# Designs tried in a protein design run: peptides against a protein of PDB entry 6DSZ. Part 12

Target 1, 361 residues: chain A of PDB entry 6DSZ
Amino acid sequence: NYVVTAQKPTAVNGCVTGHFTSAEDLNLLIAKNTRLEIYVVTAEGLRPVKEVGMYGKIAVMELFRPKGESKDLLFILTAKYNACILEYKQSGESIDIITRAHGNVQDRIGRPSETGIIGIIDPECRMIGLRLYDGLFKVIPLDRDNKELKAFNIRLEELHVIDVKFLYGCQAPTICFVYQDPQGRHVKTYEVSLREKEFNKGPWKQENVEAEASMVIAVPEPFGGAIIIGQESITYHNGDKYLAIAPPIIKQSTIVCHNRVDPNGSRYLLGDMEGRLFMLLLEKEEQMDGTVTLKDLRVELLGETSIAECLTYLDNGVVFVGSRLGDSQLVKLNVDSNEQGSYVVAMETFTNLGPIVDMCV

## One batch from the design tools (peptide; made by RFdiffusion4, then SolubleMPNN)

Design b1_p8_6_s3 (from b1_p8_6, 6 letters changed)
Fold by OpenDDE base, seed 4:
Structure b1_p8_6_s3 (fold): chain B 361 residues (1-361), chain A 8 residues (1-8)
Amino acid sequence: as target 1 above (361 residues)
Amino acid sequence: MSALESLE
């Protein structure tokens, strides 16, 4: 009986940062197929804390902090539609990852979306939203006492959703999404009614965005609104203000991932298909009434990394580059460029051994 | 403002 110890997966398919182990610890969580790795971010680097095996490929991994929780909870959805909410508990040397809630959210009816599974959490932790199937938006209400994740579907008239996020600063949970129809790609918003289990008209829409608009970034207060990333353009909209840029540098390769640097949404990291790392900057203007508005958008090339599947800013200019196609990296952003004009320095590299081919021999 | 200001 050769127990072929299946090599641990090395390709990264998701990463998130937050305060999962404690209120004080900064954590990096890495999804590698069915494996979740939990690290504490330290001045010396990444300290491994726990590894967790999941019952399926991790498709969604998001940290969130419900009102009255001292630390973040983890939402996971697998590719087989198993959902759970996890909590980290430590008692002395004993570490336990407890399931606070779980459920299967698979539907018997529906076409799985070609753009894959999208999972999002309302910034006020009122609900989880899932785009699993074309023409459906699944809602999981977040209730503290509910050990069983119950979901319901709302019909989406827009059959081809490209990306979706919850907006910040909305009285009701509000989604913003890019969709495609025969006329092109568009942005729309909907309010989600938990009571009526329906969509209400959202605060704004933008018809005829760039044909290759592929990503939505929800921007925190004070700016609010959303950033829409395309192949040729980056646009901002919040209902009152619209701004678009078309920096030539982003046309060379498609932007495929993003991560917020500043809590207020003033800076974002962007990664493209060539492994170029950019900073997107939101320049603020303070009005006489004390309101903050977006003055301008700017993109700066920082340097080159492995091709990112996911990015996460940690602290002190340190970024984790999660790669599926190449080696994952821990990189430092420096204020001063090197001799090659790069602001990026690799601190640590994590070898990717490639796909685990389940060769049943 | 430099893109990298206040990261250190």
Scores: peptide ipSAE 0.195, ipTM 0.855, DockQ to the pose 0.644
Fold by OpenDDE base, seed 3:
Structure b1_p8_6_s3 (fold): chain B 361 residues (1-361), chain A 8 residues (1-8)
Amino acid sequence: as target 1 above (361 residues)
Amino acid sequence: MSALESLE
């Protein structure tokens, strides 16, 4: 009897940080194919709390806090279009992951997008947006009493969406996206009407952005707007202000992931295909009227890590580097550089044994 | 401000 110890997946394909177990606990959630790992972040390191098997590969994993919830809820979408909203409940030593809502969001018609599944949540928790198919934007309204996740489609004229986010500080839910047409890549915004189930004209657009513009970062208030990351440039736009930088250091390798460090969006971690870790800084200018505007953008090289599939800032300069191609890491960011000029120190390394072929027996 | 100020 060969006990085939079913090797657990070790390649990380997503990670998020928030308050999932309680309002006070800081959690790290890690997606490894069909597995969800839940940790509490402590001064001593990561404390494992629960491991959950999902009914498919996790394609989207996002924490969100609806108005009046004491802790975050978890949205998961699988590669087979099964959607759920999960809640953590603990009663004494009993730990349960409860499904608040679920649904299948697969369409009978449509071309699956070549750039894969994108899932986003409105910062005010009004809706979930999904880019699953070319020329469609799927909306899941967020209603507390609804155990069944119902969705509808809005037709998108832009067939080749590269990335999409919801913007902050908008009266109506507003998306910002990079798309490609025969003339190049462009940025556009749309307001999403839940009532009419249609797009309205958004606050701004930017035609003819960098040809390799690949990522949108929604910036929280007080700055608002979005950052667009390309191969050669990083740009900011909020409808009133445009700013672009082209730091030579980012041309060496493609930026592939990002994570917000500060709640106000003043700093972001960036990871590239060579495992370089950067800090993107938004320099503020306070106006005499008390308004805050973006003064400048700066990029600083921090050091090297495993090639990140995802990054998440925890606390006290600690970062989780989720890797699909290499070992995942906990790293410390130090104020002072080492003798090699690096600000990054590896604290813990999690061995990646490579792609486990899930032989479903 | 250094990129890493106020992280400790």
Scores: peptide ipSAE 0.189, ipTM 0.853, DockQ to the pose 0.650
Fold by OpenDDE base, seed 5:
Structure b1_p8_6_s3 (fold): chain B 361 residues (1-361), chain A 8 residues (1-8)
Amino acid sequence: as target 1 above (361 residues)
Amino acid sequence: MSALESLE
């Protein structure tokens, strides 16, 4: 009996940055199939803190901070629909990952969506939203005293949702989503009533967006609204203002991931299928009344990395590039370009050994 | 403003 020591998974399928271990620590959390890796970001690089085995492939991994928590909590959903909320606790040298809440959110009925699982958290931590099945939006209310994650479904008339996010600055939890129908792709918003367990009409909609519109980015205040990323265009809408750009450079390869750099939503990293790294910039205009409006959108090519499955800005121009297809990287963004016109320098590379082929012998 | 201003 050859005990083949199963190699640890190396392909990254998710990453997030936040304050999970403490209020002061900056953490990088990396999902590698069933494995969660927790790092502290230091001036010297990534310091490993803990590895956690999950009971399934991690499909959603999001940090969030409910009102009155000193540090972030971690929401995880597995591909088998096991949900949990995790808390980091350290007592001296003892490190524990505590399950604050858990539940299985699988439905007995429904068609699993072809685009896979989407999980989102309301910026005000009122609820978690899940797109698991066509024609359903699952809501998990966030209650501090509840150890059992209870969910309910709201029917979506829009059967083919491409992407969905919660918007910022909304009195009620509000989703913005791209969907496809026989007429094309569209953007719509809904308010989510926890009390009535239904959708109300959202603040705005945009019919007939780009045919390949694939991603929604919720923009924080002061701008608010959402960015819609397509193959040929990037658009912004907040109900009052619409802007669109079609930079030729993004047409060369599909943008597949994004991450917010600035807390105010002024800059976003974008990664494409060729490993190109871009900065999306939201240029502000301050009005005489002190209101801030979006003046323009701009995209700049920064350089080339491994093909990102996920991106996360750390600090001081350092970015983690999580790759499923290639090696993951820590990269530095420099103000000055190199001789090739790249602003990206690889600091560290993490070898991807590829898929663990479970050779059942 | 450079896209990379204030990152260092």
Scores: peptide ipSAE 0.188, ipTM 0.854, DockQ to the pose 0.650
Fold by OpenDDE base, seed 1:
Structure b1_p8_6_s3 (fold): chain B 361 residues (1-361), chain A 8 residues (1-8)
Amino acid sequence: as target 1 above (361 residues)
Amino acid sequence: MSALESLE
């Protein structure tokens, strides 16, 4: 019996950075189909800690830290709608990944959304939001004592949601989303009432955004609000301030992923379908009263990488480029450009062997 | 400000 050791999947479909193993460790977590790989980020590179097999393809992977937790927890949703919250525990040399909570969040009725599964977590860890089906927003309340992930649906009047995020700095959990109707694409906000299980009017809306607006980035304080990324434009809105740029360089290829560099939301990495890596900068203006407002938006081309499915900034200018179509990379961002004008240097490349066709023999 | 300031 030749046990054909099924080659491990190498295509990356998600990555996140945080403090999962401890409060002090910086971790990189990589989703490769049904596998979760956990690394510690060190000065020497990535140190493997654990690999975990999941009961399905990972569709959502998000780190979050509830109040009173010393380290991050991991939310995973599979393509088969199995949800879990995972905790890392180490006792001496023994490493366990513990399921704190689990559940199946599949609905019996609903059309799966064409843009796929979206999973988001409220920055205050009050709830998880899921866009699984058209016209529904699923809410999972976060409760420490709940071993069973229970969810309820709120009806969305907006049937064609493109992307959705929770906003920062909101008294109530507030979503911001891009949606499409017969008049075009628009941005809207809703407050989510856990008590009444309904939407309330959000703080702002922006009608008639760019026709190809595809991504929402929630911006942390002090700026707050959201960035909307399209094919031709990048816009910022927080209810009080609106700013838009249309840098010609982003028209060459569609931006497909993003990652926040600074905790305060001053910089974001952007990756396009050609493997170009950009920095989006939020320029601040300090007011006389000590308030910080957005002065300008700027985009700079950093260089070229593998086509990113996901990006995550690690530390010290090191970025993980998770690729589905090509080799994943660790890259260094340098202040000075090389002879070719690139600020990107490949440190390590992880060979992608392509989609292992699960030949169920 | 350089886009890459404070990354080193």
Scores: peptide ipSAE 0.196, ipTM 0.857, DockQ to the pose 0.668

Design b1_p8_6_s4 (from b1_p8_6, 5 letters changed)
Fold by OpenDDE base, seed 2:
Structure b1_p8_6_s4 (fold): chain B 361 residues (1-361), chain A 8 residues (1-8)
Amino acid sequence: as target 1 above (361 residues)
Amino acid sequence: MPALESLY
């Protein structure tokens, strides 16, 4: 019996940063197929804390902090529709990953969406939203006392959702999504009623956005609203303010991932299919009444990295570049460019051994 | 000013 020790997966398919191990620790969590790796970010680099095997490929991984929790909880959804909420517990040297809640959210009927699974969490932790099937939005209410994740579906009229996020600063949980119909791509908002289990009309919509609009970024307060990223344009909308830019540099390759740098949403990292790393900047204007409005959008090329599947800003200009196609990296962002005009310096590289060929023997 | 000045 040759126990072929299956090599652990090395391709990264998700990463998140937050305070999972404690309120004080900054963590990097990395999804590698069925494996979750947990690190503490230190001045010396990434300290490994725990690896967790999941019962399926990780499709969604999001940190969230319900009101009254001292640290973040982790939501995971697998490609087989197993959902769980995980908590880190440490007692002395003993480390446990506790399942606070779990459930299977698979439907018996529905067409799985061709663009895959989308999972989002309301910023106020009222619910989790899932786009699993065309024409359905699944809601998991967040209840602290419930060990069983219960979900319900709301019907979407829009069958071809491209991306969806919860907006910030909304009285009711509000989604913003890009969808495609025969007339093109559009942005729409809906309020989600937990009580009535239905959608209400959202605060705004934008019809006929760029044909290749592919990503929604929810912008926190004070700006609010959303950024829509396309192939040729980046647009901002919050119901009152609309602003669009079409920087020629983004036309060269498709932006495929993003991550917020500043808690207030003033800056975002963008990664494209060529491994270029950009900074998106939201320039603020303070009004005489003390309101903050968006003055301008700007994109700057920072440098080149491995092709990012996911990006996460850690701290002090350090970024984790999670790559599926290449080696993952820790990179440093510098104020000054090098001789090549790059602001990016590789600090550490994590070898990707390529796709695990499941040799079914 | 480079986008990164506020990262230090």
Scores: peptide ipSAE 0.015, ipTM 0.600, DockQ to the pose 0.694
Fold by OpenDDE base, seed 4:
Structure b1_p8_6_s4 (fold): chain B 361 residues (1-361), chain A 8 residues (1-8)
Amino acid sequence: as target 1 above (361 residues)
Amino acid sequence: MPALESLY
């Protein structure tokens, strides 16, 4: 019996940054198929802490901090619809990843969405939202006392959801989503009622966005609202203000991932299908009443990296580029460009050995 | 079933 030691997966399919091991530690968490890798970000680089095997491919991985937790918790959903909330515990040299809650969120009836699984967490940690099936939005209420993740479905009239996020600064949990119908692509918002288990009308909508609008970014306060990224345009809407840009540089390749740099939502990293790395900048205007409004949007080309499946800003201008198709990288963002006009310097490269073909021999 | 297996 040759125990073929299954090669560890190297292709990255998700990454998140936060404070998972402690309140003080900055962590990088990397999803590689069924494997979760946990690092501490140090001045010397990434220090490995623990690796965890999951019972299925990681489809969603999100950090969140419920009110009165000292550190972040981790939500994971697998491609087999196993959901869990994980906590890091360390006692001396003993490191444990504890399941705070778990459940299977698979439905017996439903068409799995062609755009795959989407999982999102309300910024106020009231609920988790899941788009698993066309015409359904699944809600997992977040309750500290429940070890069993309970979920319910709300019917979504929009069958072809492209992307969805929870908005910031909303009294009730509010989703913003891009959807497609026979008339094109549109943006809607819905409030989610936990009590009534239904959608209420959201604060705003935007009909007839760009035909290739593919991503929603929820913008934190003070700006609020959302950014919609297309092939040709980037738009902002918060119910009161609309702004659109169409920088020619983004037309060359489709933007496929993003990550927030600043906690206030002033800057975002964007990655495209050619491995170009951009900075999206939100210029603020302070009104006489002390309100902050969006003045302008701009996009700057930073340089080239591996083709990003996911991006995460760490600290001190260091970015992790998680790649599925190429080598993952740690890169440094510099203030000054090099001789080639690039602001990006590769610090470390993580070899991608390609897909593990499970040869059942 | 436990959702997690430690690899280390």
Scores: peptide ipSAE 0.008, ipTM 0.530, DockQ to the pose 0.017
Fold by OpenDDE base, seed 5:
Structure b1_p8_6_s4 (fold): chain B 361 residues (1-361), chain A 8 residues (1-8)
Amino acid sequence: as target 1 above (361 residues)
Amino acid sequence: MPALESLY
């Protein structure tokens, strides 16, 4: 009886930071295939709290805080379209992960999108949006009293969505997305009507963006709007202001992930396919009327890490680099560069043993 | 300002 101890998955496919265990605890949550690892961030490093097995590969993992919740809830969608909202509860030494709501959001008809599953949450927690299939946007209304996640589809005229986010500061839930058509890539916005279950015209659009525009970052107030990341350019648009930069340094490798550093959206981490880590900076200008506008965009190379699948800023210049292809890392960002000109120092490395080849013998 | 000044 060879007990092949099935090695735990080590490749990271998602990470998020928030207050999941309590209102006061800062948590790092890591998705490793079917496993969710929960840590508390401490001055001494990452303290493991709980590991949770999921009934499928985690495809989406997002923290959100509905109005009147003291701590964050966790939305998970699996690759088999099982959705759940999870809550952490601790009673003495007993730790429970409670399913507040669940549902299967699979459609019988639809072409699964080639770019995979996208899941997003409205910043005001009115709905979850899902891009699962070409030409469809799935909406899950967020209702606290509903244990069953019910979804409906809205038809998208845009069949090839590249990325989508909810915008901040919108009276109605508003999506911003990059899509491709025969003429190129474009950015569009739609308001989502929960009542009518349809799209209304959004506040702005930008036709003919960069051909390789791949990511949308929703920017919080006071700036609002969105950042569009391409291969050669980074653009900002909020319906009033447009700004674009084309720093030569980003042309060397494709940016593949991002994470917001500042709550006000002044700084973002960017990771590329070579493991380079960048800081994107939004410079503010205060107008005479007290309004804050974007003055400029800058990109600075911080250093090199493992190739990030996901990035999350923790605290005090500490970043978790979740890697699928290499070792995951905790890194420290420094104000001063080292002798090699890097602002990045590896604090801890988590060995990636690769995929478990289930050799069925 | 260096990108990292406010991280410490």
Scores: peptide ipSAE 0.019, ipTM 0.587, DockQ to the pose 0.673; fails the geometry check
Fold by OpenDDE base, seed 1:
Structure b1_p8_6_s4 (fold): chain B 361 residues (1-361), chain A 8 residues (1-8)
Amino acid sequence: as target 1 above (361 residues)
Amino acid sequence: MPALESLY
């Protein structure tokens, strides 16, 4: 009887930060293929709380807080299109991860999109949006009492969506997406009608963005709008204001991931394919009427890390670098640079043992 | 099918 101690997966394919265990606890959640790891962030480092096996590779992992919830819920979608909403419950020493809702969202007809699965949640928790197949946007209405995740499709005229997010501060759920057509890449917005199960015209669009525009970041209030990240440029648009920068430093390697540092969207971490870590800064201008507008965008090189698959800011300048190709890291951002000009110091390194070949015996 | 298995 060979007890093949199945080596646990070590490659990170997703990470999120929020308040999952309690309203007061700061959590780091890490997806490693089929494994979910839950940590509490403490002054002493990461404290493990629970590990959970999923029936499939985690493709989407997002925290969200519906109205009247005391803590965040977790949405997971697997590569086999199994969706669930998870809740953490603790009763003394007993820790349970409760499935609040579940469903399979696979369609019988559709071409799986080449850019993979995208899952997004409306900031007001009205719906989940899924881009699974070309020319379709799947909507899961969020209903507190519904244990069954029901979904419907809305047809997209834009067949080749690159990335999509929900915008902040919109009366109706509004998506912003980068798409490609024969004329190039473009940004468009749509309002999502739950009632009519259709798209309405969104607040703005931007035709002919950078040819390699690959990521959308939804910016919270007071700025609102979105950031579009390309190979050579970073652009901001909110319907009223447009601003673009083309810092030469980002041309050296493709930006592949991002994470918001400040709740107000003033700073974002960016990671590239060479393991360079950047800070994107949104400079504010306060108008005479008390409104806040974007004054400028700038990018600063912080230092080097493992090649990030995902980034998440924790607290106190601590960042988790989730790596698929290398060792994951907990790093500290410093105000002052070291002798090499780096603002990044590795605090902890988590060894990546490479792809576990699931030997199904 | 349960969506989750507890590892610890």
Scores: peptide ipSAE 0.010, ipTM 0.555, DockQ to the pose 0.017

